# Designs tried in a protein design run: peptides against a protein of PDB entry 5IXI. Part 45

Target 1, 141 residues: chain A of PDB entry 5IXI
Amino acid sequence: TPLLDASSLEYLFAQGQYDLVKCLAPIRDPKTEQDGHDIENECLGMAVLAISHYAMMKKMQLPELPKDISYKRYIPETLNKSIRQRNLLTRMRINNVFKDFLKEFNNKTICDSSVSTHDLKVKYLATLETLTKHYGAEIFE

## One batch from the design tools (peptide; aimed at target 1 V97 F101)

Design b2_p28_5_s4 (made by RFdiffusion4, then SolubleMPNN; from b2_p28_5, 11 letters changed)
Fold by OpenDDE base, seed 3:
Structure b2_p28_5_s4 (fold): chain B 141 residues (1-141), chain A 28 residues (1-28)
Amino acid sequence: as target 1 above (141 residues)
Amino acid sequence: LDPEAVKRALEKFKPFEEKMKEILKKYE
């Protein structure tokens, strides 16, 4: 297992984002309808982590990010395509939920500096292991 | 390699996870 030093985490975090979005690390199959909903919510959470990490690295607060910031570039492409096929009300709901997640995370976690970019990488990779089918579980061993 | 350090890092997100549940319940 690789040492989780700063350089290793930077590489694994970047590669993990790419693998999730490009579906090279496909998300696990839902066991029930509720499980499918939980998987989508976890993907939205992954987007919040990725965007927050980007903002912190650029030393920008979330209000300083483009107003059209969304989950679309930070979730699996298959899920993004699925969401785009849903009706307007459903898409509006998902967008509102995501914006609420992002805003709340910023207000309660990022603004008070309770978490670091290091913490975000760890959380992202840990969640990625539980969310995907075959992604290596050896990272934190 | 350092499971305790990882555990400490993950613990920081527990308050947010509870808030996520509230937000999700609002839109269900």
Scores: peptide ipSAE 0.230, ipTM 0.773, DockQ to the pose 0.558
OpenDDE base, seeds 1, 2, 4, 5: peptide ipSAE 0.225, 0.228, 0.221, 0.223; ipTM 0.771, 0.773, 0.768, 0.769

Design b2_p28_6 (made by RFdiffusion4)
Pose (drawn by RFdiffusion4):
Structure b2_p28_6 (pose): chain A 132 residues (1-60, 70-141), chain P 28 residues (1-28)
Amino acid sequence: TPLLDASSLEYLFAQGQYDLVKCLAPIRDPKTEQDGHDIENECLGMAVLAISHYAMMKKMSYKRYIPETLNKSIRQRNLLTRMRINNVFKDFLKEFNNKTICDSSVSTHDLKVKYLATLETLTKHYGAEIFE
Amino acid sequence: STNEKLNDIDNFFDNMTEKNNEELEEEN
């Protein structure tokens, strides 16, 4: 018997997206530059998941689906790099919706689950309360 | 079954991330 029902899961998914975007769920610190880049890439993956879920729900830009801090960080880079980030994101999104949804038979439930499960490891102290 | 699908999604994004890193190395 699981802890959450569909309603709580949907609400938690929406709250999780809110926390990730508004940085109430701050992304974990990088161990290396490479780890940092990997974190940014995971963030693009999270944006793909959020958008894919939205499109899936209604039966049908990454900027509004990533932490604002990374957005401000990306906005500081040269234009070619930003075009590059856009292209990589588009490729992710296309590849995910064209192949992975079908191949791995990804439902909306699995998607929300992976999203939140990813929040548990992508962000600092998710679900915990720290008092000073 | 859900765990398998989650792992498949992970693998998908890991593979794409590897491709993205290789492209960045080539550009450098």

Design b2_p28_6_s1 (made by RFdiffusion4, then SolubleMPNN; from b2_p28_6, 17 letters changed)
Fold by OpenDDE base, seed 5:
Structure b2_p28_6_s1 (fold): chain B 141 residues (1-141), chain A 28 residues (1-28)
Amino acid sequence: as target 1 above (141 residues)
Amino acid sequence: STQKTIEEIDKFFKEWKKKVEKELEELK
């Protein structure tokens, strides 16, 4: 596995976000209903990583982020459309759990200083490889 | 290390997944 410098990792992370959201790196097809839920949850997790990275780079705490912050702009557009078609209660529950997780995770990344922006980029790219159909640059072992 | 940190992130994700699943199951 080749060593990536900070600039290369930053570029790959930014490109990976774009590819995921724009479905240029399409998510893998679910094998079962549960697998579909797992894929969805992984995508929502990618949103948490992206938002947390943004917050850390801007040196902002969660309360300083927009009040209406959501996963919608950080997940595949196709998945976002699918979620929007689900009933109101389901969408509300997903949103509530997401906000709770974002809060908890940001405490871990910012308040506890346990996670670095480097770690977030690595986790994001590693998850992207397993989540998508063809994204496999063999960046990480 | 990054590897150890990733493991901690994985734990967070795992617990979050369970919460999401519980919320969705309660609606079924």
Scores: peptide ipSAE 0.338, ipTM 0.808, DockQ to the pose 0.593
OpenDDE base, seeds 1, 2, 3, 4: peptide ipSAE 0.336, 0.334, 0.333, 0.327; ipTM 0.808, 0.808, 0.805, 0.802

Design b2_p28_6_s2 (made by RFdiffusion4, then SolubleMPNN; from b2_p28_6, 17 letters changed)
Fold by OpenDDE base, seed 1:
Structure b2_p28_6_s2 (fold): chain B 141 residues (1-141), chain A 28 residues (1-28)
Amino acid sequence: as target 1 above (141 residues)
Amino acid sequence: KTEEVIKKIDEFFKEHREKVKKEEEELK
C-alpha cells in the first residue's frame, strides 16, 4: 500500500505506456476466442485513455488533435501488426469504432470536470495490471 | 473521488464493450 506522489504516478504512467506498446509487458493469453476480442478491445480502451490524457494535458479538444492521432501507436505492437494484416473493410470498421469510442469518452472526460488526468493514470495502470502478464506490482491500496 | 471516477469509467467501458459485441454478432 505505497503512497504515490504526483511525480511517481507520472513516471509509472509513462513507463506503463512504453511497456504496453513495446510488449515489454505482454498482454495476457486469451482463454477463448471471445476473450481474445475482449483483450483487443481493452487495448483499444487503453489507447483511448492515453489519448484522452494527452488531450487533457495539452488542453485540446478532439477536433484540435492532429489527424495522425490513432490507436496504432498506443496499443501493443503485436496487436497493431495483427490489425494491419486484416482486410481493408475490417480495418475500416475498427477505425470507425475507435473514433466513436474516443469521441464518446472525450465527451465524458473533457466535459465532466470531475475527471482528472490523475484519474486517467490510475485507471490506465490498474487496467495494465489486469491486461498484461506478470505486472503484479501492487501500486494502489 | 478517484474511486467514483474509476467506477464511471468502468461503466462506460462496459457499455462500449456490449455495443461492440452486439455489432460483431450482427456481422456473423
Scores: peptide ipSAE 0.504, ipTM 0.876, DockQ to the pose 0.565
OpenDDE base, seeds 2, 3, 4, 5: peptide ipSAE 0.499, 0.498, 0.497, 0.503; ipTM 0.875, 0.874, 0.874, 0.876

Design b2_p28_6_s3 (made by RFdiffusion4, then SolubleMPNN; from b2_p28_6, 13 letters changed)
Fold by OpenDDE base, seed 5:
Structure b2_p28_6_s3 (fold): chain B 141 residues (1-141), chain A 28 residues (1-28)
Amino acid sequence: as target 1 above (141 residues)
Amino acid sequence: STKEKIEKIDEFIKKHTEKVNKELEELE
């Protein structure tokens, strides 16, 4: 794998987030219902990575982030629309699980300091490559 | 190393995303 300098990695990470949310890098088609759930889970994971990276860069604790922080602005717009069509109870559970996920991961990244912003960017881009149809193949091959 | 940290992140994400599946399964 080629080594990317810090500036290049930062650029790719920022662009990758934009491409994922705006569906310029569309997520892969699910093969089964369970595969669809796995894809959604990966997208939620991507949201956690993005938010945690933001928090680390701003040196903010999770409580200092907006109280209405959610996955909605950090997942593909198509997936967000799909989730909005689900019943209220399902949406509530997704929100609760995500918030718990974000909180615990935030402890690992900020409190424990075991994960760096560099690690998050690498993980994000690596997942983006496998999650989407064609994105970033030349970077990690 | 970064590789080791990524592996830990992978395990963490997998563990917590499985919780999402369990929550959805109870409602479907």
Scores: peptide ipSAE 0.186, ipTM 0.735, DockQ to the pose 0.619
OpenDDE base, seeds 1, 2, 3, 4: peptide ipSAE 0.185, 0.181, 0.179, 0.180; ipTM 0.735, 0.733, 0.730, 0.731

Design b2_p28_6_s4 (made by RFdiffusion4, then SolubleMPNN; from b2_p28_6, 15 letters changed)
Fold by OpenDDE base, seed 1:
Structure b2_p28_6_s4 (fold): chain B 141 residues (1-141), chain A 28 residues (1-28)
Amino acid sequence: as target 1 above (141 residues)
Amino acid sequence: RTEEVIKKIDDFFEEHRKKVNEELEKER
């Protein structure tokens, strides 16, 4: 079977992030209200993956990251707009939950030497395929 | 190895799913 080299995977990962955020790969339509929440959760998870990947590439821990790090630049713009329209308290809650999510992910997963940037890219792209409507990019190992 | 790591990530995401959902629903 064909294998993706590191450079190709890096490209696909970068392009996938761009496509997700810019809604060039639009997220799938929710089947139910709960499914909508699940989609949002997946998007926030994608943000965690992207930020964690960035941190690993820069050899930075979360305390070293800029304090303004947020999901805002790493989720679909449509979702970001939706969240911004919610009341301040809700936005604060979402932000706090995300920060805790990111922190715990770093402490329990990213700091694990068994987790590589390669793994994060694979997970990101795999999730992108299921999260978006028509995105199809299989990763071969 | 990658599959195991992905499973670990999935499990972690699931662990936080309820918390995030609860916060998102509080706006209702």
Scores: peptide ipSAE 0.446, ipTM 0.858, DockQ to the pose 0.484
OpenDDE base, seeds 2, 3, 4, 5: peptide ipSAE 0.435, 0.445, 0.442, 0.441; ipTM 0.846, 0.847, 0.856, 0.857

Design b2_p28_7 (made by RFdiffusion4)
Pose (drawn by RFdiffusion4):
Structure b2_p28_7 (pose): chain A 132 residues (1-60, 70-141), chain P 28 residues (1-28)
Amino acid sequence: TPLLDASSLEYLFAQGQYDLVKCLAPIRDPKTEQDGHDIENECLGMAVLAISHYAMMKKMSYKRYIPETLNKSIRQRNLLTRMRINNVFKDFLKEFNNKTICDSSVSTHDLKVKYLATLETLTKHYGAEIFE
Amino acid sequence: SATTTTTLTDITTFFEEKSEEANEIFAS
């Protein structure tokens, strides 16, 4: 018997997206530059998941689906790199919706679950309350 | 539960592979 029902899961998914974007769920610190880049790449993956879920729900830019801090960080890079980030994101999104949804038979439930499960490891102290 | 775990693993693998490719693109 699971902890959450569909309603709580949908609400938690929406709250999780809100937390990720507004940085109430701050992304974890990088151990290395490579780890940092990997974190940014995960964030693009999270944006793909959010958009894919939205499109899936209605039966049909990454900027509004990533932490604002990374957005400000990306806005500081040269134009070619931003075009590159856009192209990588588009490729991710296309490859995910064209292949992975079908191949791995990804439902909306699995998607929300992976998203939140990824929040548990992508962000600092998710679901915890720290008092000073 | 096993099915969900498997799907989640597949999604993770997908994005790990893509991250490796993206790192090569970004390093160029």

Design b2_p28_7_s1 (made by RFdiffusion4, then SolubleMPNN; from b2_p28_7, 19 letters changed)
Fold by OpenDDE base, seed 1:
Structure b2_p28_7_s1 (fold): chain B 141 residues (1-141), chain A 28 residues (1-28)
Amino acid sequence: as target 1 above (141 residues)
Amino acid sequence: SSRLQKTIQEIDEFFKKWSKKAQEILNE
């Protein structure tokens, strides 16, 4: 198993984000409709992690984040396309849920300072393994 | 580390909580 030093972890985290968004690491197939919803929520969680990590790295407070910040560029492009095809009300609900999620999580990470960027990278990669079909098997197994 | 594992678990629980909340909101 590879040693995950800081540099390696940073690299894997960056690559993992790219692979998830670009669907190079495709998300797993849903077993049920509810599983599909769970996968979608996990993707939104991944976006929260990525944005929070970005904010922490830039030493930005939540109010300093762009008002138009969204999950769109932090989730799989296929999922983003799927969401775009949903009606306006649904999209608004998703946006609201995400913003609330991001707000509460950033209260935990930035305001409470209980979570480090290292923690976020590990959580991101670990979730990426379970969320995608084959990604991370060589690292975490 | 134990700290890391605990932190990850707390994040997992947070995600689980919000996942349920999200589903409830989306189903309203």
Scores: peptide ipSAE 0.372, ipTM 0.835, DockQ to the pose 0.655
OpenDDE base, seeds 2, 3, 4, 5: peptide ipSAE 0.366, 0.367, 0.370, 0.371; ipTM 0.833, 0.833, 0.834, 0.835

Design b2_p28_7_s2 (made by RFdiffusion4, then SolubleMPNN; from b2_p28_7, 19 letters changed)
Fold by OpenDDE base, seed 2:
Structure b2_p28_7_s2 (fold): chain B 141 residues (1-141), chain A 28 residues (1-28)
Amino acid sequence: as target 1 above (141 residues)
Amino acid sequence: SARLQEVQQKIDDFFKEWSKKAQKILSE
């Protein structure tokens, strides 16, 4: 695996986000109901990575993020549509769980360790390869 | 690098644990 320079990684990360959200890199088909839940959770994790990266790049603390920050713009549009079809209580729970996820990630990973934007991009792209169909950037062995 | 691998593993471990918690909460 060739080493990626900063510019290349930045490009791939940006393109990967776009491809995931726009379903140009569609998520893999679930094998079971539980697998489907795992896939959704992975997508929410991708949102956490993306938002955390955004916050770090803007030198913003999580409480300083816009109040309307949500996973919605950072997950596959198909999944977003699916979630919107669920009842209000379920959607509220998802929102709350996501907020906790983001907060805990920040506290336990970003704040208490040397996690850089570079690390987040690497994790994002690595997860993208396992999460999506046909996405083989061959960046990682 | 060892550092990168350690960070990636930490993130991965966190996601796995959170996924379990999330599933429990959402199933209630």
Scores: peptide ipSAE 0.489, ipTM 0.889, DockQ to the pose 0.711
OpenDDE base, seeds 1, 3, 4, 5: peptide ipSAE 0.488, 0.488, 0.487, 0.488; ipTM 0.888, 0.888, 0.888, 0.888

Design b2_p28_7_s3 (made by RFdiffusion4, then SolubleMPNN; from b2_p28_7, 20 letters changed)
Fold by OpenDDE base, seed 4:
Structure b2_p28_7_s3 (fold): chain B 141 residues (1-141), chain A 28 residues (1-28)
Amino acid sequence: as target 1 above (141 residues)
Amino acid sequence: SSRLQKVQQEIDNFFKKWSEKAQKILNE
């Protein structure tokens, strides 16, 4: 992993979030149906990273986050549209899965592993490179 | 650094485990 100064990493992280959500860095094409599900789960993971980073930057605990916080603002717009077209039960399940994901990530990984905002930025950018089609300049291996 | 690598691996492991769990929940 190349060494980046704090300001550069902050910039790349912010730009990466924008590129993912706005589909400027489109997600890769699924090779199989299971691969498609994996891609969606990775997108939800990206949302967990982004929200956790936000919470840490604001020094907020999970219960202090706005109740309307969800994956919707942190995943590709195309995926968000796709999810909205699914039936109510499926959407409810996705929402519950995401809430549990976010809760467990913060209760275990964030709290128990002494994860920093720096770590989250690195993970986000590294995942972005594998999740999207030919993203950026391949900052990480 | 070794710390960074360990943290990244821990995050990766968590995501992998959760992905498997999510698949089971969403597919009944």
Scores: peptide ipSAE 0.414, ipTM 0.863, DockQ to the pose 0.698
OpenDDE base, seeds 1, 2, 3, 5: peptide ipSAE 0.408, 0.410, 0.409, 0.414; ipTM 0.863, 0.864, 0.862, 0.865; seed 5 fails the geometry check

Design b2_p28_7_s4 (made by RFdiffusion4, then SolubleMPNN; from b2_p28_7, 19 letters changed)
Fold by OpenDDE base, seed 3:
Structure b2_p28_7_s4 (fold): chain B 141 residues (1-141), chain A 28 residues (1-28)
Amino acid sequence: as target 1 above (141 residues)
Amino acid sequence: SSRLQKTIQKIDEFFKEWSKKAQEELNK
C-alpha cells in the first residue's frame, strides 16, 4: 500500500494471519443466518489468499503442494472446530468446494502472474479489517 | 494505485461468485 513500506506490510501480514487463526482478532458477530454464511466464506477466502501467497513465495504450483494443505490451518480455530462438528457429508462438500475454489483461483490469477504477493497481502489485511470486530482500522485510512 | 485497486476488485468479484457456488452446494 502507499501507506506502508514493504517491511511493515510483511510484518502486518504475518501477524494478521496469526491473529486471525488464534482468534486474537475475533471475527465479527453475524447479524443474520446468511451473514453467518458470508463470514464463513470470507474466512475460507482468507485461507485461499494465505495458501496462494505461500505457494508463490515457495515458487510452487498448487498441484506441487503437499496433500495435507487445507483450510484448517488458515481459518479461525473457532470456525475450524465448528466445521469439524458438522456431519461427514457437509464436511466433504465444504472441502470439495474449497479445493475447486483454490484451483480456480490459482489458474485464473496466480498462474498468469496477474496477482503479486504484494497484492495478496493488501487484500488479506483489508479483508481482515472488515471481517474482525476491532482490528487496526488505521492501516488503510 | 489504480492497478492495485483493479486487482483487488477482480479478487472481490471472484470471491463473490465462489460464495454463491458454495451456498448452492451446501443447500443440496
Scores: peptide ipSAE 0.472, ipTM 0.888, DockQ to the pose 0.620
OpenDDE base, seeds 1, 2, 4, 5: peptide ipSAE 0.470, 0.471, 0.471, 0.468; ipTM 0.887, 0.888, 0.887, 0.887

Design b2_p28_8 (made by RFdiffusion4)
Pose (drawn by RFdiffusion4):
Structure b2_p28_8 (pose): chain A 132 residues (1-60, 70-141), chain P 28 residues (1-28)
Amino acid sequence: TPLLDASSLEYLFAQGQYDLVKCLAPIRDPKTEQDGHDIENECLGMAVLAISHYAMMKKMSYKRYIPETLNKSIRQRNLLTRMRINNVFKDFLKEFNNKTICDSSVSTHDLKVKYLATLETLTKHYGAEIFE
Amino acid sequence: SFVAWSKTKTDDFFNSIKTTAHEKSDIY
């Protein structure tokens, strides 16, 4: 018997996206530059998941679906790199919706689950309350 | 600067969704 029902899961998914974007769920610190880039790439993956879920729900840019801090960080890079980020994101989104949704038979439930499960490891102290 | 994931790593990330849903079935 699971802890959450569909309603709580949908609400938690929406809250999780809110937390990730508004940085109430701050992304974890990088161990290395490579780890940092990997974290940014995961963030693009999270944006793909959020957009894919939205499109799936209604039966049908990454900027509004990533932490604002990474957005400000990306806005500081040269134009070619930003075009590059856009292209990589588009490729991720296309590949995910064209192949992975079908191949791995990804439902909206699995998607929200992966998203939140990823929040548990992508961000600092998710679901915890720290008092000083 | 920006460094993209390799295709393998990207695939692993997205193809792990069903495994992750199974592992979290007691929560979700």

Design b2_p28_8_s1 (made by RFdiffusion4, then SolubleMPNN; from b2_p28_8, 13 letters changed)
Fold by OpenDDE base, seed 5:
Structure b2_p28_8_s1 (fold): chain B 141 residues (1-141), chain A 28 residues (1-28)
Amino acid sequence: as target 1 above (141 residues)
Amino acid sequence: SFVPWSKEKQLAFFNSIPEIAKKYADVY
């Protein structure tokens, strides 16, 4: 695969996010119940990547982000609907753990490793390819 | 419930970037 320039990578990253959320690139079917949980965890991890990338691009600290910041806008709509159907306690746990993970990821992983926005885009697209059905087959092969 | 990426996975996650970035590398 030929090297991508910065603008092309930015486009692919943006389009990939849109396709994931809108389920235009649907996530793969779980092979087991545990695999289903793993897929959900990966999607939530993808949300952390996307939010972190947004914050870095805007040169914003996490407290400066909108108070309604959540995984909801950064995960597949089908998964979001599934989570909304779960009981209140479970949803509260997911929200709290996600916020804690987002904070930890930015403070301990991004800062300590000096991760760039480029790195986040690369990892996002690479993970997206593993999560979705046939996404970017021509691009990633 | 949600299980976030472990520290080990996070480290491996970003340590893999140099290799996979070759496909997506900026030429600038």
Scores: peptide ipSAE 0.424, ipTM 0.834, DockQ to the pose 0.355
OpenDDE base, seeds 1, 2, 3, 4: peptide ipSAE 0.405, 0.403, 0.413, 0.417; ipTM 0.827, 0.826, 0.831, 0.836; seed 1 fails the geometry check

Design b2_p28_8_s2 (made by RFdiffusion4, then SolubleMPNN; from b2_p28_8, 12 letters changed)
Fold by OpenDDE base, seed 3:
Structure b2_p28_8_s2 (fold): chain B 141 residues (1-141), chain A 28 residues (1-28)
Amino acid sequence: as target 1 above (141 residues)
Amino acid sequence: SFVPWSKEKADKFFNSIPEIAKKYADKY
């Protein structure tokens, strides 16, 4: 297991967010239709982690964030484009699911447990390793 | 994989996302 200090984690977390969104670290190919849905859900989870990290750094509660906060700038651009092309009902469902998920994560994980920004960075990078095709293989062993 | 905390804390945190997602699976 490699040793990662705070400075390294901060750098990798910032780079990882950029790589995921810009598709420089492309998400893995789905093996089935259900696997595709699972991948999308994990991407939404990555957005939750990123937003929660941002809120914690600003020392703001999630309700203090703008009402229009969404997953759009925190998921792969290819996925965002795909979602935007779906019908209104589907997009509404996705938006609602994400908002509920973000709220539930805040209540059950952030508020009710001792989760730090450090933990969020680790979780983000660990998920990035499993979600993408090749990213993180040299970092996490 | 890299885990900087206890196994108990790690399991609790890493399992949180799937557990929460399961609750809303029918809405997607």
Scores: peptide ipSAE 0.131, ipTM 0.663, DockQ to the pose 0.052
OpenDDE base, seeds 1, 2, 4, 5: peptide ipSAE 0.114, 0.109, 0.241, 0.125; ipTM 0.666, 0.665, 0.783, 0.655; seed 4 fails the geometry check

Design b2_p28_8_s3 (made by RFdiffusion4, then SolubleMPNN; from b2_p28_8, 16 letters changed)
Fold by OpenDDE base, seed 5:
Structure b2_p28_8_s3 (fold): chain B 141 residues (1-141), chain A 28 residues (1-28)
Amino acid sequence: as target 1 above (141 residues)
Amino acid sequence: GFVPWSKEKRNAFFNSIPQVAEQYKSKF
């Protein structure tokens, strides 16, 4: 259907990224401490998805991306502010974890080609639905 | 502090991508 065609999905994906970063779709309140950890990891995952999608669309490999690639502009601004206020060791750990995630996922998206850009958009939107407070897409309802 | 996902949870997140995509195209 036209509402669910590739163009619509592309738009939803782009808007979803904007809404997540700008906190127009705010992340959910953690139910537990572990849930808070899950939320932060999911945000890093969202950054990996977004970067991988960009790389695939540009037909780039991971080494072609800027060496200072970071999660910072791909996660909610509120979380980014929170991370900046944490101690240096914690910030280093987050950076290392993100880079590991990105490298690991690169194998599945660019090297193995087992995941398409379409798959990434769907996963991103599906995760956005559960990660944020009120975001809903009829395509997943 | 920051607590990273276990390998299992990280893999679950990434490995769910084909499943989620399949659900989408099967649903519509």
Scores: peptide ipSAE 0.641, ipTM 0.925, DockQ to the pose 0.596
OpenDDE base, seeds 1, 2, 3, 4: peptide ipSAE 0.524, 0.529, 0.532, 0.527; ipTM 0.897, 0.899, 0.898, 0.897

Design b2_p28_8_s4 (made by RFdiffusion4, then SolubleMPNN; from b2_p28_8, 13 letters changed)
Fold by OpenDDE base, seed 3:
Parts: C-alpha cells; sequence; structure tokens
Structure b2_p28_8_s4 (fold): chain B 141 residues (1-141), chain A 28 residues (1-28)
C-alpha cells in the first residue's frame, strides 16, 4: 500500500508543478550534449503530463482544449525564456513536437483512459526526481 | 539548437508510465 494518501499526492503534484515552472526545483545540469536534448524533451513531456491531467480532471477531450494550447506555462521559466530567444524555425519545431506529443498521448489518457490521473501524478513526480537538481532534498541552491 | 527525441525515446517516456506506477506503488 502507498505511504501517501490521495490528498497528499495531489498536494505534492501541485507543488511539484509550481516548483518546476518557478525554477524552485531547477533542472539538472546536462552531462553531455545528448543529455541536454533529453532534458528539453522531458520538459515538453512534463507539459503533456500536466495538460493531460488537467483535461482528464475537467472531463475534456483534446479538441475542447484551447486551440493555442502551449507548453510555455508548464515548463521551467528559464527554459521558456531560452526558447523565446531561438530562431523562428526552431520555435516552430518545438511547437510541432509538443503538439505531436500531446496528440499521441491523448489516446492513452483522454480517449482510452488506459492511464489514470493517479498514474500521471506519479510519473510527473518520478520524473522530477531525475530531471531536477535537488527535488525532495532538504537543501536547495 | 533543439533536437527532438526519436519516436523510440518519445514512446519510452510515455510507455514507462505503467512501470513507474508499479515501481512507486509503495510510495504513491
Amino acid sequence: as target 1 above (141 residues)
Amino acid sequence: GFVPWSKEKRDAFFNSIPAIAAQYADKY
């Protein structure tokens, strides 16, 4: 049986989102160039998880979400600022990748319901443990 | 600049959700 009840998990999930976006739990330093790519893609993945969770809680289908749905408010502010500095084609590519991630994942969450909101919260928090520097630690930089 | 994941890596991220749920079953 889990150590945390549903309310505690909900709290941690909400706090984790806030900490990631506000960079209170800063993303880890890349060890290699490929690691840097993985970090950015994982951040987009985190946005997909957060948005999918929101949609499921609101009992919304993907087409019911705003047409201009964006990853921007669901990723670290530092990364968001970095992306804004990149050229137009790069920003377009990032937008396309994000929308593809969201669309592909929709079948497993909103449409098929094979993945529960509980599973999304767990995946989100588990990813924070590896994506960020000090998540869950007593000391933050 | 930005380099997107391969389909394999992308799928691995999302397909890991059931395994992650099982792995953390005692915690969450």
Scores: peptide ipSAE 0.652, ipTM 0.941, DockQ to the pose 0.720
OpenDDE base, seeds 1, 2, 4, 5: peptide ipSAE 0.643, 0.645, 0.647, 0.641; ipTM 0.939, 0.940, 0.941, 0.939

## One batch from the design tools (peptide; aimed at target 1 Q34 R93)

Design b2_p29_1 (made by RFdiffusion4)
Pose (drawn by RFdiffusion4):
Structure b2_p29_1 (pose): chain A 132 residues (1-60, 70-141), chain P 29 residues (1-29)
Amino acid sequence: TPLLDASSLEYLFAQGQYDLVKCLAPIRDPKTEQDGHDIENECLGMAVLAISHYAMMKKMSYKRYIPETLNKSIRQRNLLTRMRINNVFKDFLKEFNNKTICDSSVSTHDLKVKYLATLETLTKHYGAEIFE
Amino acid sequence: SFFEEKAEEFYEEYLEEKEEEEELEEEEE
């Protein structure tokens, strides 16, 4: 018997997206420059998940689906790199919706689950309350 | 595999650009 029902899961998914974007669920610190880049890539993956879920729900830019801090960080880079980030994101989104959804038979439930499960490891102290 | 390849390529392009920017700064100095 699971802890959450569909309603709580949908709400938690929406809250999780809110936390990730507004940085109430701050992304974890990088161990290395490589790890940092990997974190940014995971964030692009999270944006792909959020958009894919939205499109899937209605039966059909990454900027609004990533932490604002990374957005400000990306806005500081040269234009070619930004175009490159856009292309990489588009490729991820296309590949995910064209292949992975069908191949791995990804439902909306699995998607929300992976998203939140990813929040548990992508962000600092998710679901915890720290008092000073 | 696809996503890993794209991530590695993207990081390699970042490192190349970072080295080029450092060389241009040295030339300007």

